# Peptides against a protein of PDB entry 7BDX: the designs that were tried, part 24

Target 1, 212 residues: chain A of PDB entry 7BDX
Amino acid sequence: EMGAAACTLLWGVSSSEEVVKAILGGDKALKFFSITGQTMESFVKSLDGDVQELDSDESQFVFALAGIVTNVAAIACGREFLVNSSRVLLDTILQLLGDLKPGQCTKLKVLMLMSLYNVSINLKGLKYISESPGFIPLLWWLLSDPDAEVCLHVLRLVQSVVLEPEVFSKSASEFRSSLPLQRILAMSKSRNPRLQTAAQELLEDLRTLEHN

## One batch from the design tools (peptide; made by RFdiffusion4, then SolubleMPNN)

Design b1_p9_5_s1 (from b1_p9_5, 5 letters changed)
Fold by OpenDDE base, seed 1:
Structure b1_p9_5_s1 (fold): chain B 212 residues (1-212), chain C 212 residues (1-212), chain A 9 residues (1-9)
Amino acid sequence: as target 1 above (212 residues)
Amino acid sequence: as target 1 above (212 residues)
Amino acid sequence: SERELRLLQ
């Protein structure tokens, strides 16, 4: 209870850039984000097929941690910190996204994907994430999720790769050969307008890259 | 570990007035401070004569919680919140200060006393604390502590009472009859310059009240 | 930037 309450408050106040700067300017930041990764990993490993109630104190705690990471990644100095000093946390997030099955821990997946998307706003962050082993297979694994919000955030991350020529060129062959085009086309017909728009934009971006 | 790390970060960022306002403006503030009091109480009750290592994760967690309360009380809106909406927490702090023996949990005592002192800057807060049952005996109990920092913060709280005529007049008879004058005089000769000064100033304030 | 995702409670 108390840990979840404290983390929830920290998550809320971390929506401020000044608070993120204060978190990162302290001598406790490295330790905090190291333990954050370990805690998230321990939680995902503990799921052992039991539907941990989404409303459990433990779940709320982990959601708050993932929210903090997302809010840190939403700020330029936070992205620099994560990419320079907390790479293990980024690696952990990528690993956990791979370990979770479609439909499993949807809310946590969304938060982790949002954090990766925010990191991808920094070219150095995008390079780091996209050069991770199994990154492209991971994107397609995640895009198989039945949840529209998961798929939306995957498409946004894919778009971040496609929009950066230096990054896309390194993976272009694998990307083109493995692209789940029919799945993306199906999403472009989604009743979810956000998912529909994101899929349409990505398809337009991909067409532009084929003509160039 | 993770809870202590999160609370420690929240404590650090709560040094900002804007962060305190953000904490209190959220719908989670009441619940957080309610659980804070319960957590601090549970910790103090668990001490059962075992010297819980001052460096334990549990101790660090409770210190961070007490630090957050202190930082909230350092801000005008925070004082108003505590006095209007978290009186049970103030009552808990007063109770815990009474339950702890001289020399026991010195660091926690200091943080709790600092929070009460900050609350006492608000006249409504000072009235609330000073009208609590056993307040004057509690001050003298705390002033018997061998720790100079505990005694310093007790003297500052006593001074806050003495400097407010409306509050002091209500307790003047009990205060004068129970005043540990010899103890305060001994503190005015302390090698600790902060304690020495605080004791001297209080003695001067008391002399001024006897002549008026 | 307009692309940044900030999460409130």
Scores: peptide ipSAE 0.112, ipTM 0.860, DockQ to the pose 0.092
Fold by OpenDDE base, seed 2:
Structure b1_p9_5_s1 (fold): chain B 212 residues (1-212), chain C 212 residues (1-212), chain A 9 residues (1-9)
Amino acid sequence: as target 1 above (212 residues)
Amino acid sequence: as target 1 above (212 residues)
Amino acid sequence: SERELRLLQ
């Protein structure tokens, strides 16, 4: 209980840029983010057995950790830190997103996808995650999720790849050959207005790329 | 491990007034400080058995909690919050300081005494703690500690009582009848310069009160 | 395209 409460408060205050700078300026940041990855990995590996109540202290703790990573990645110096000094954490997040089945741990998936999206805002971060082995297959696996919010964040991450010529050129062949176009078209007709808009915008960006 | 790391980071960032305001402005503050008291109490009750390594994750976690309380009490709105909404936590800290033997959990004692001293900066806080049952006997019990840093913080808390006429007048008879004058005189000769100075100043303040 | 930074509370 207390660990989850403390981590939840740390998540809340990490919405401040100055708090993120304070976390990263300390000597404890490296250790914290190393253990964060291990903790999230242990949690995901434990899901195959007991239906961990989504509201358990353990779940809330892991959600807070993923929220902290997201807020760190929302700041330029935080992205730099993650990409330079905590690459193993990024690799862990990518691995966990692959290990989770469609409909499994939806809230955690959303938080992890938000963190990857924030990392993708800088070119170095986007290069790092997009050059990860199996990244394109992972995007399509995640896009098979029945949850509209998961799919929304996947589409936004796909857009980050498509809109960066230096990254898209490296994956263009694999991307075009495996693109789940029918699924994205179905999302463009979603009753979820945010998902609908994101799918429409991505389809427009893809059409623009085919004409270039 | 992860809980202690998260709480330690929260402790570090709570040195900022704006972070304290953010913690207190949220709906989670009451729950956090309630559980904080319970956690510290459980830790102190567990000490009678295994020599908890002072460097254990559990110890570091409790130290971070006590550090957070100290940093909250360093801010005017934090003192107001503690005295208005978290009195049970203050009562718990007073209880734990009484339950710990001389030389036991020195680092935790120092942190808890620092929190009480910070609370004593405002008159409402000082009134609350000084009106606690057994407060004067507790001060003398704590002053029996062999640790100079513990004794220093006790002397500073005693000074806070002596220098506030509205508080001192209520306890003056009990204070004068039980004052460990020989022990304070011994501290005024300490090789620890901070303890020496604090004891000398308190003795001067007491002499001034006897002439009024 | 506008890239939105996401801050979570």
Scores: peptide ipSAE 0.089, ipTM 0.861, DockQ to the pose 0.076
Fold by OpenDDE base, seed 5:
Structure b1_p9_5_s1 (fold): chain B 212 residues (1-212), chain C 212 residues (1-212), chain A 9 residues (1-9)
Amino acid sequence: as target 1 above (212 residues)
Amino acid sequence: as target 1 above (212 residues)
Amino acid sequence: SERELRLLQ
């Protein structure tokens, strides 16, 4: 209980850039983000057994941790820190996103995808995550999720790759050969306006790249 | 482990006034400080058994909690919050300071005394803690501690009472009859300059009050 | 397109 409460408060205050700088300026940041990855991994591994209630102290704790990672990645120095000093955490997030089934832990998936999207704003971060083994198959696995918010954040992450020629060129052949075009086309007709817009915009970006 | 790490980061960033305002502006503050008191109480009650290593995750967690309370009490809105909305936590701190033996949990005593001192800056806070049952006997119990830093913070808290006529007048008879004068005189001869100064200053304040 | 930074509370 107390750990979840403290972590949740830390998540809330980490929305401030100055708080993120203070977290990262301390000697405890490295340890914190190392244990964060381990804690998230332990939680995801525990899900294969008992249906952990989404509102448990453990779930709220992991949500707060993922929220902190997202807020750290939301600023330049935080992205630099994650990409330079906490790569294992990024690897863990990618692995956990692969281990989760469609419809499983939707809230955690969204938070993890938001963190990866924020990391992708940094060219070094985008290179790192896109060069991770199985990254493209992982995107398509995640895009199979029934949740519109999961799919939205996947499409945004895909767009981050597509909009960077230096990154896209390295994976263009695999990307084109495995692209779930029918799935993206279906999303462009979604009643969810955010998902619809993201899918349509990605389709426009892809069409532009086919003519270049 | 992760709870202690998160709480320790929250302690570090809570040194900022804006972070304290953010903590208190949320809907989670009341719950957090309620659980804080319970957690500190549970920790102190566990000490009567196994010598908990001072460096355990549990100890570090409780230190961070006490540090957060201290940092909250360091600003006006934090003092107002504690005195208005978290009185049970202040009662818990007073109780725990009474339950600890001389030389036991020195670091925690210092943190708790620092929090009470910060609360005592608010006249409403000073009134509240000084009107607590057994407050004066508690001060003398704490002043019997062999640790100079504990004694320093007790003397500072005593001085906060002495310097406020409205508060001191309510307890003046009990204070004068039970004052450990020989102990304070011994502290005024301490080789610790901070303790020496605090004891000398309190003796001067007391002499001034005897002539009024 | 401007990349929208997301902050969570």
Scores: peptide ipSAE 0.080, ipTM 0.860, DockQ to the pose 0.076; fails the geometry check
Fold by OpenDDE base, seed 3:
Structure b1_p9_5_s1 (fold): chain B 212 residues (1-212), chain C 212 residues (1-212), chain A 9 residues (1-9)
Amino acid sequence: as target 1 above (212 residues)
Amino acid sequence: as target 1 above (212 residues)
Amino acid sequence: SERELRLLQ
């Protein structure tokens, strides 16, 4: 309980750039983000057993942790910190996204995807996550999710790859061979307007790349 | 571990007035400070058994919580919040200060006393804590502590009472009858310069009140 | 597309 309450407050205030700088300027930041990854991993591993109530203090704690990572990754110095000093946390987030089944832990999956998207705004961050083993298969695994918000954030992350020639060129063959085009086309017809728009934009970007 | 790390970061950033305002502006503040009191109480009650290592994650967590309360009480709006909306936390701090023996949990005792001192800067806060049952006996119990830093913060809190005529007049008879004058005189001869100064100032204030 | 950095509350 107390941990969840503290992390929730820290999450709220971490929406400020100055607070992110203060977190990162301290000697405790490295330890905090190391334990964050371990805590998230422990939570996801616990899901194979009892249906942990979505509103449990543990779930709320992990949501707050993922929210803090997202807010840190939203700031340029935060992205730099994560990619330079907390790579293990990024590796853990990628692993956990692979461990979760479609429809499983949707809220956490969205937060983790938002963190990775924010990291992808930096070329160094995008390179790091896209060069992770199995990244392209992971994107398609995640895109099989029935949740429109999960799929939206996957499409946004895919777009970050497609729009960066240096990154896209390295995975272009695998990307083209495995692209779930029919799934993306179906999303472009979604009733969710954000999902529809993101899918349409990605399809336009892909068409542009086929003609180049 | 994770809770202690999160609270430590929250404590660090709560030194900013803007962060305190952000904490208090949220719907989670009331719940957080309620659980804070409960957590501190649980920790102090656990001390009657096994020697909890001073550097345990639990101890560090409780220190961070007490530090956050101190930082909130350092800001005018934070004092107003505590006295208006978190009186139970103030009552808990007073209770825990009474439950702790001289020399026991010195660091926590200092942080709690600093919180009460900060609250005492507001007349409303000073009135609230000074009107708590057994407040004067509690001050003398705390002043029996062998720790110079504990005694320093007790003297500062006593000074807050003595310098406020409206508050002092209500307890003046009890205060004068129970004042450990010899102990305060001994502190005015302390090798600790901060304790020495605080004791000397209080003795001067008391002399001024005897002549009025 | 304005890559709005979504700060979560």
Scores: peptide ipSAE 0.077, ipTM 0.862, DockQ to the pose 0.078; fails the geometry check

Design b1_p9_5_s2 (from b1_p9_5, 5 letters changed)
Fold by OpenDDE base, seed 3:
Structure b1_p9_5_s2 (fold): chain B 212 residues (1-212), chain C 212 residues (1-212), chain A 9 residues (1-9)
Amino acid sequence: as target 1 above (212 residues)
Amino acid sequence: as target 1 above (212 residues)
Amino acid sequence: SEREERLLL
């Protein structure tokens, strides 16, 4: 309980750039983000057993942790910190996204994808996550999710890859061979307007790349 | 571990007035400070058993919580919040200060006294804590502590009472009858310069009140 | 495409 309450407050204030700088300027930041990855991993591993209530203090704690990582990754110095000093946390987020089944732990999956999207705004961050083993298969695994918000954030992350020639060129062959085009086309017809727009934009970006 | 790390970061950033305002502007503040009191109480009650290592994650967590309360009480809107909406936390701090023996849990006792001192800067806060049952006996119990930093913060809190005529007049008879004058005189001869100064100032303030 | 340059939560 107390940990979840403290983390929730820290999450709320971490939306400020000055608070992110204060978190990162301390000697405790490295330890905090190391334990964050371990805590998220322990939570996801516990899901194979008892139905952890979605509103449990543990779930709320892990949501707050993922929210803090997202807010840190929203700031340029936060992205630099994560990619330079907390790579293990990024590796853990990628692993956990692979461990979760479609429709499983949707809220956490969305928060983790938002963190990775924010990391992808930095070219060094985008390179790091896109060069992770199995990244392209992971994107397609995640895109099989029935949740529209999961799929939306996957499409945004795919777009970050497609719009960066240096990154896209390295994976272009695998990307083209495995692209779930029919799934993306179905999303461009979604009733969810954000999903529809993101899928349409990605299809336009892909068409532009086929003609170049 | 994770809770202590999160609370430590929240403590560090709570030294900013803007962060205190952000904490208090949220719907989670009331719940957080309620659980804070309960957590501190549980920790102090656990001390009667096993020697909890001073550097345990639990101890560090409770220190961070007490530090957050201190930083909130340092800000005018934070004092107003505590006295209006978190009185139970103030009552808990006063209770825990009474439950702790001289020399027991010195660091926590200092942090709690610093919180009460900050609350005492507001006349409404000073009235609230000074009107608590057994407040004057509690001050003298705390002033029996062998720790110079505990005694320093007790003297500062006593000075807050003595310098406020409206508060002092209500307890003046009990205060004068129970004042450990010899102990305060001994502190005015302390090798600790902060304790020495605080004791000397209080003795001067008391002399001024005897002549009025 | 105007990408949202950051997601704040």
Scores: peptide ipSAE 0.121, ipTM 0.848, DockQ to the pose 0.132
Fold by OpenDDE base, seed 5:
Structure b1_p9_5_s2 (fold): chain B 212 residues (1-212), chain C 212 residues (1-212), chain A 9 residues (1-9)
Amino acid sequence: as target 1 above (212 residues)
Amino acid sequence: as target 1 above (212 residues)
Amino acid sequence: SEREERLLL
């Protein structure tokens, strides 16, 4: 209980850039983000057994941790820190997104995808995550999720790759050969306006790249 | 482990006034400070058994909690919050300071005394803690501690009472009859300059009140 | 390059 309460307060205040700088300026940041990855991994591994209630103290704790990672990645110094000093956490997030089934832990998937999207704002971060083994297959696995918010954040992450020629050129052949075009086309007809817009915009970006 | 790490980061960032305002502006503050008191109480009750290592995750967690309370009480809105909405936490701190033996949990005593000192900056806070049952006997119990830093913070808290005529007048008879004058005189001869100064200053304040 | 668009929780 107390750990979840403290972590949840830390998540709330981490929306401030000055708080992120204060977190990272301390000697405790490295340890914190190392244990964060381990804690998230332990939680995801525990899900294969008992249906952990989404509102448990453990779930709320992991949500707050993922929220802190997202808020750290929302600013330049936070992205630099994660990409330079906490790569294992990024690797853990990518692994956990692969280990989760469609419809499983939707809220955690969204938070983890938001953190990766924020990391992708930094060119070094985008390079790091896109060069991770199995990254393209992972995107398509995640895009098979029935949840519109999961799919939205996957499409945003895909767009981040497509909009950076230096990154896209490295994966262009695999990307073109495995692209779930019918799935993206279906999303461009979604009743969810955010998902519809993101899918349509990505389709326009892809068409532009086919003519270049 | 992760709870202690998160709480320790929250402690570090709570040195900022804006972070304290953000903590208190949320709907989670009341719950957090309620659980804080319970967690500190549970920790102190566990000490009568196994010698908990001062460096355990549990100890570090409780230190961080006491540090957060201190940092919240360091600013006006934090003092107002504690005195208006978290009185049970102040009662818990007073109780725990009474339950601890001389030389036991020195670091926690210092942190709790620092929080009470900060609360005493607010006249409403000073009234509340000084009107608590057994407050004067508790001060003398704590002043018997062999630790100079514990004694320093007790003397500062005593001085906060002495410097406020509206508060001191309510307890003046009990204070004068039970004052450990020989102990304070011994502290005024301490080799610790901070303790020496605080004891000498309190003796001067007391002499001024005897002539009024 | 670095983009301005970010997600905050």
Scores: peptide ipSAE 0.138, ipTM 0.848, DockQ to the pose 0.136
Fold by OpenDDE base, seed 2:
Structure b1_p9_5_s2 (fold): chain B 212 residues (1-212), chain C 212 residues (1-212), chain A 9 residues (1-9)
Amino acid sequence: as target 1 above (212 residues)
Amino acid sequence: as target 1 above (212 residues)
Amino acid sequence: SEREERLLL
């Protein structure tokens, strides 16, 4: 209980840029983010057995950790820190997103995808995650999720790849050959307005790329 | 491990007034400080058995909690919150300071005494703690500690009582009848310069009160 | 398309 409460408060205050700078300016940041990856990995590996109540202290703790990573990645110095000093954490997040089945741990998937999206804001972060082995297959696996919020954040991450010529050029052949176009077209007709808009915009960006 | 790391980061950032305001402005503050008291109490009750390594994750976690309380009490709105909404936590800290033997949990005692000192900065806080049952006997029990840093923070808390006429007048008879004057005189000769100074100043303040 | 600059939680 107390660990989850403390981590949840740390998550809440990490919405401040000055708090993120304070976390990263200390000597404890490296250790914290190393253990964060291990903790999230242990949690995901434990899901195959007991139906961990989504509201358990353990779940709330892992959600707070993923929220902290997201808020750190929202800041320029936080992205730099993650990409320079905590690459193993990014690799862990990518691995966990691959290990989770469609409909499994939806809230955690959303938080992890939001963190990857924030990392993708800078070119160095986007290069790092997009050059990860199996990244394109992972995007399509995640896009198979029945949850509209998961799919929304996948589409945003795909859009980050498409809108960066230096990254898209490296994966263009694999991307075009495996693109789940029918699924994205189905999302452009979603009753979820955010998912609908994101799918429409991505389809427009893809059409623009085919004409260039 | 991860809980202690998260709580330690929360402690580090709580040195900022804006972070304290953010913690207290949320709906989670009451729950956090309630569980904080329970966690510290459970830790102190567990000390009678296993020699908890002072460097254990559990010890570091409790130290971080006590550090957070201290940093909250350093801020005016934090003192107001503690005295209005978290009185049980203050009562718990007073209880734990009484339960700990001389030389036991020195670092935790220092942190808890620093929190009480910060609470004593405002008249409402000082009134609340000084009106607690057994407060004067507790001060003398704590002053029996062999640790100079514990004794220093006790002397500062005693000085906070002596320098406030509205508080001192209520306890003056009990204070004068039980004052460990020989021990304070011994501290005024300490090789620890901070303890020496604090004991000298308190003795001067006491002499001034006897002439009024 | 306009990209959101960041996501905060």
Scores: peptide ipSAE 0.127, ipTM 0.848, DockQ to the pose 0.098
Fold by OpenDDE base, seed 1:
Structure b1_p9_5_s2 (fold): chain B 212 residues (1-212), chain C 212 residues (1-212), chain A 9 residues (1-9)
Amino acid sequence: as target 1 above (212 residues)
Amino acid sequence: as target 1 above (212 residues)
Amino acid sequence: SEREERLLL
């Protein structure tokens, strides 16, 4: 209870850039984000056994942690911190996204994908994530999720790669050979307007890259 | 570990007035401060049994919670919140200060006394605390502590009462009859310059009240 | 390069 309440408050105030700067300017930031990764990993590993109720204090705690990471990554100095000083946390998020099956821990997946998207706003962050082993297979694994919000955030992350020529050129061969085009085309017909739009835009971006 | 780390970060950022306003503007503030009081009480009650190492993660967590309360009380809107909406927490702090023996949990006592002092900056807060049952005996109990920092913060809280005529007049009879004058005089000769000064100033304030 | 579009929670 108390840990989840404290983490939830910290998450709420982390929506401010000044608060993110204060978190990162302190001597406790490195330790906090190190333990954050370990805690998220421990939670995901615990799901294979006991049915942790999605509304458990532990789940709320982990959601707040993922929310904090997302809000930190929303700020330029936060992205720089994560990519320079907390790479293990980014690696952990990528690993956990791979370990979770389609339809499993949807809310946590969304938060982790939002954090990766925010990191991808920085070219250095995008390079780091996209050069991670198994990144392209991971995107397609995640895009197989039945959840529209998961798929939306995957498409946004894919678009971040496609929009950056320096990054896309490094993975272009693998990307083109493995692209789940039929899945993306199906999403462009989704009844979810956000998913529909994101899939349409990505298809337009991909067409532009084929003609160039 | 993770709870203590999150609470420590929240404590650090709560030194900002804007962060305190953000904490209190959220719908989670009431729940957080309710659980804070319960957590601090549970910790103090656990000390009678197992030697909780003062450097334990639990101790660090409780110190961070007490630090957050202190930082909230340092801000005008925070004092107003505590006195209007979290009176049970103030009552808990007063109770815990009474339950702790001289020399026991010195660091936590200091943090709790600092929070009460900050609340006493507001006349409504000072009235609320000073009208609490057993407040005058509690001050003298705390002033018997061998720790100079505990005694310093007790003297500052006593001075807050003495400097406010409306509050002091209500307790003047009990205060004068129970005043540990010899103890305060001994503190005015302390080798600790902060304690020495605070005791001297309080003795001067008391002399001024006897001549008026 | 950095993009302006960011996600806050």
Scores: peptide ipSAE 0.135, ipTM 0.848, DockQ to the pose 0.136

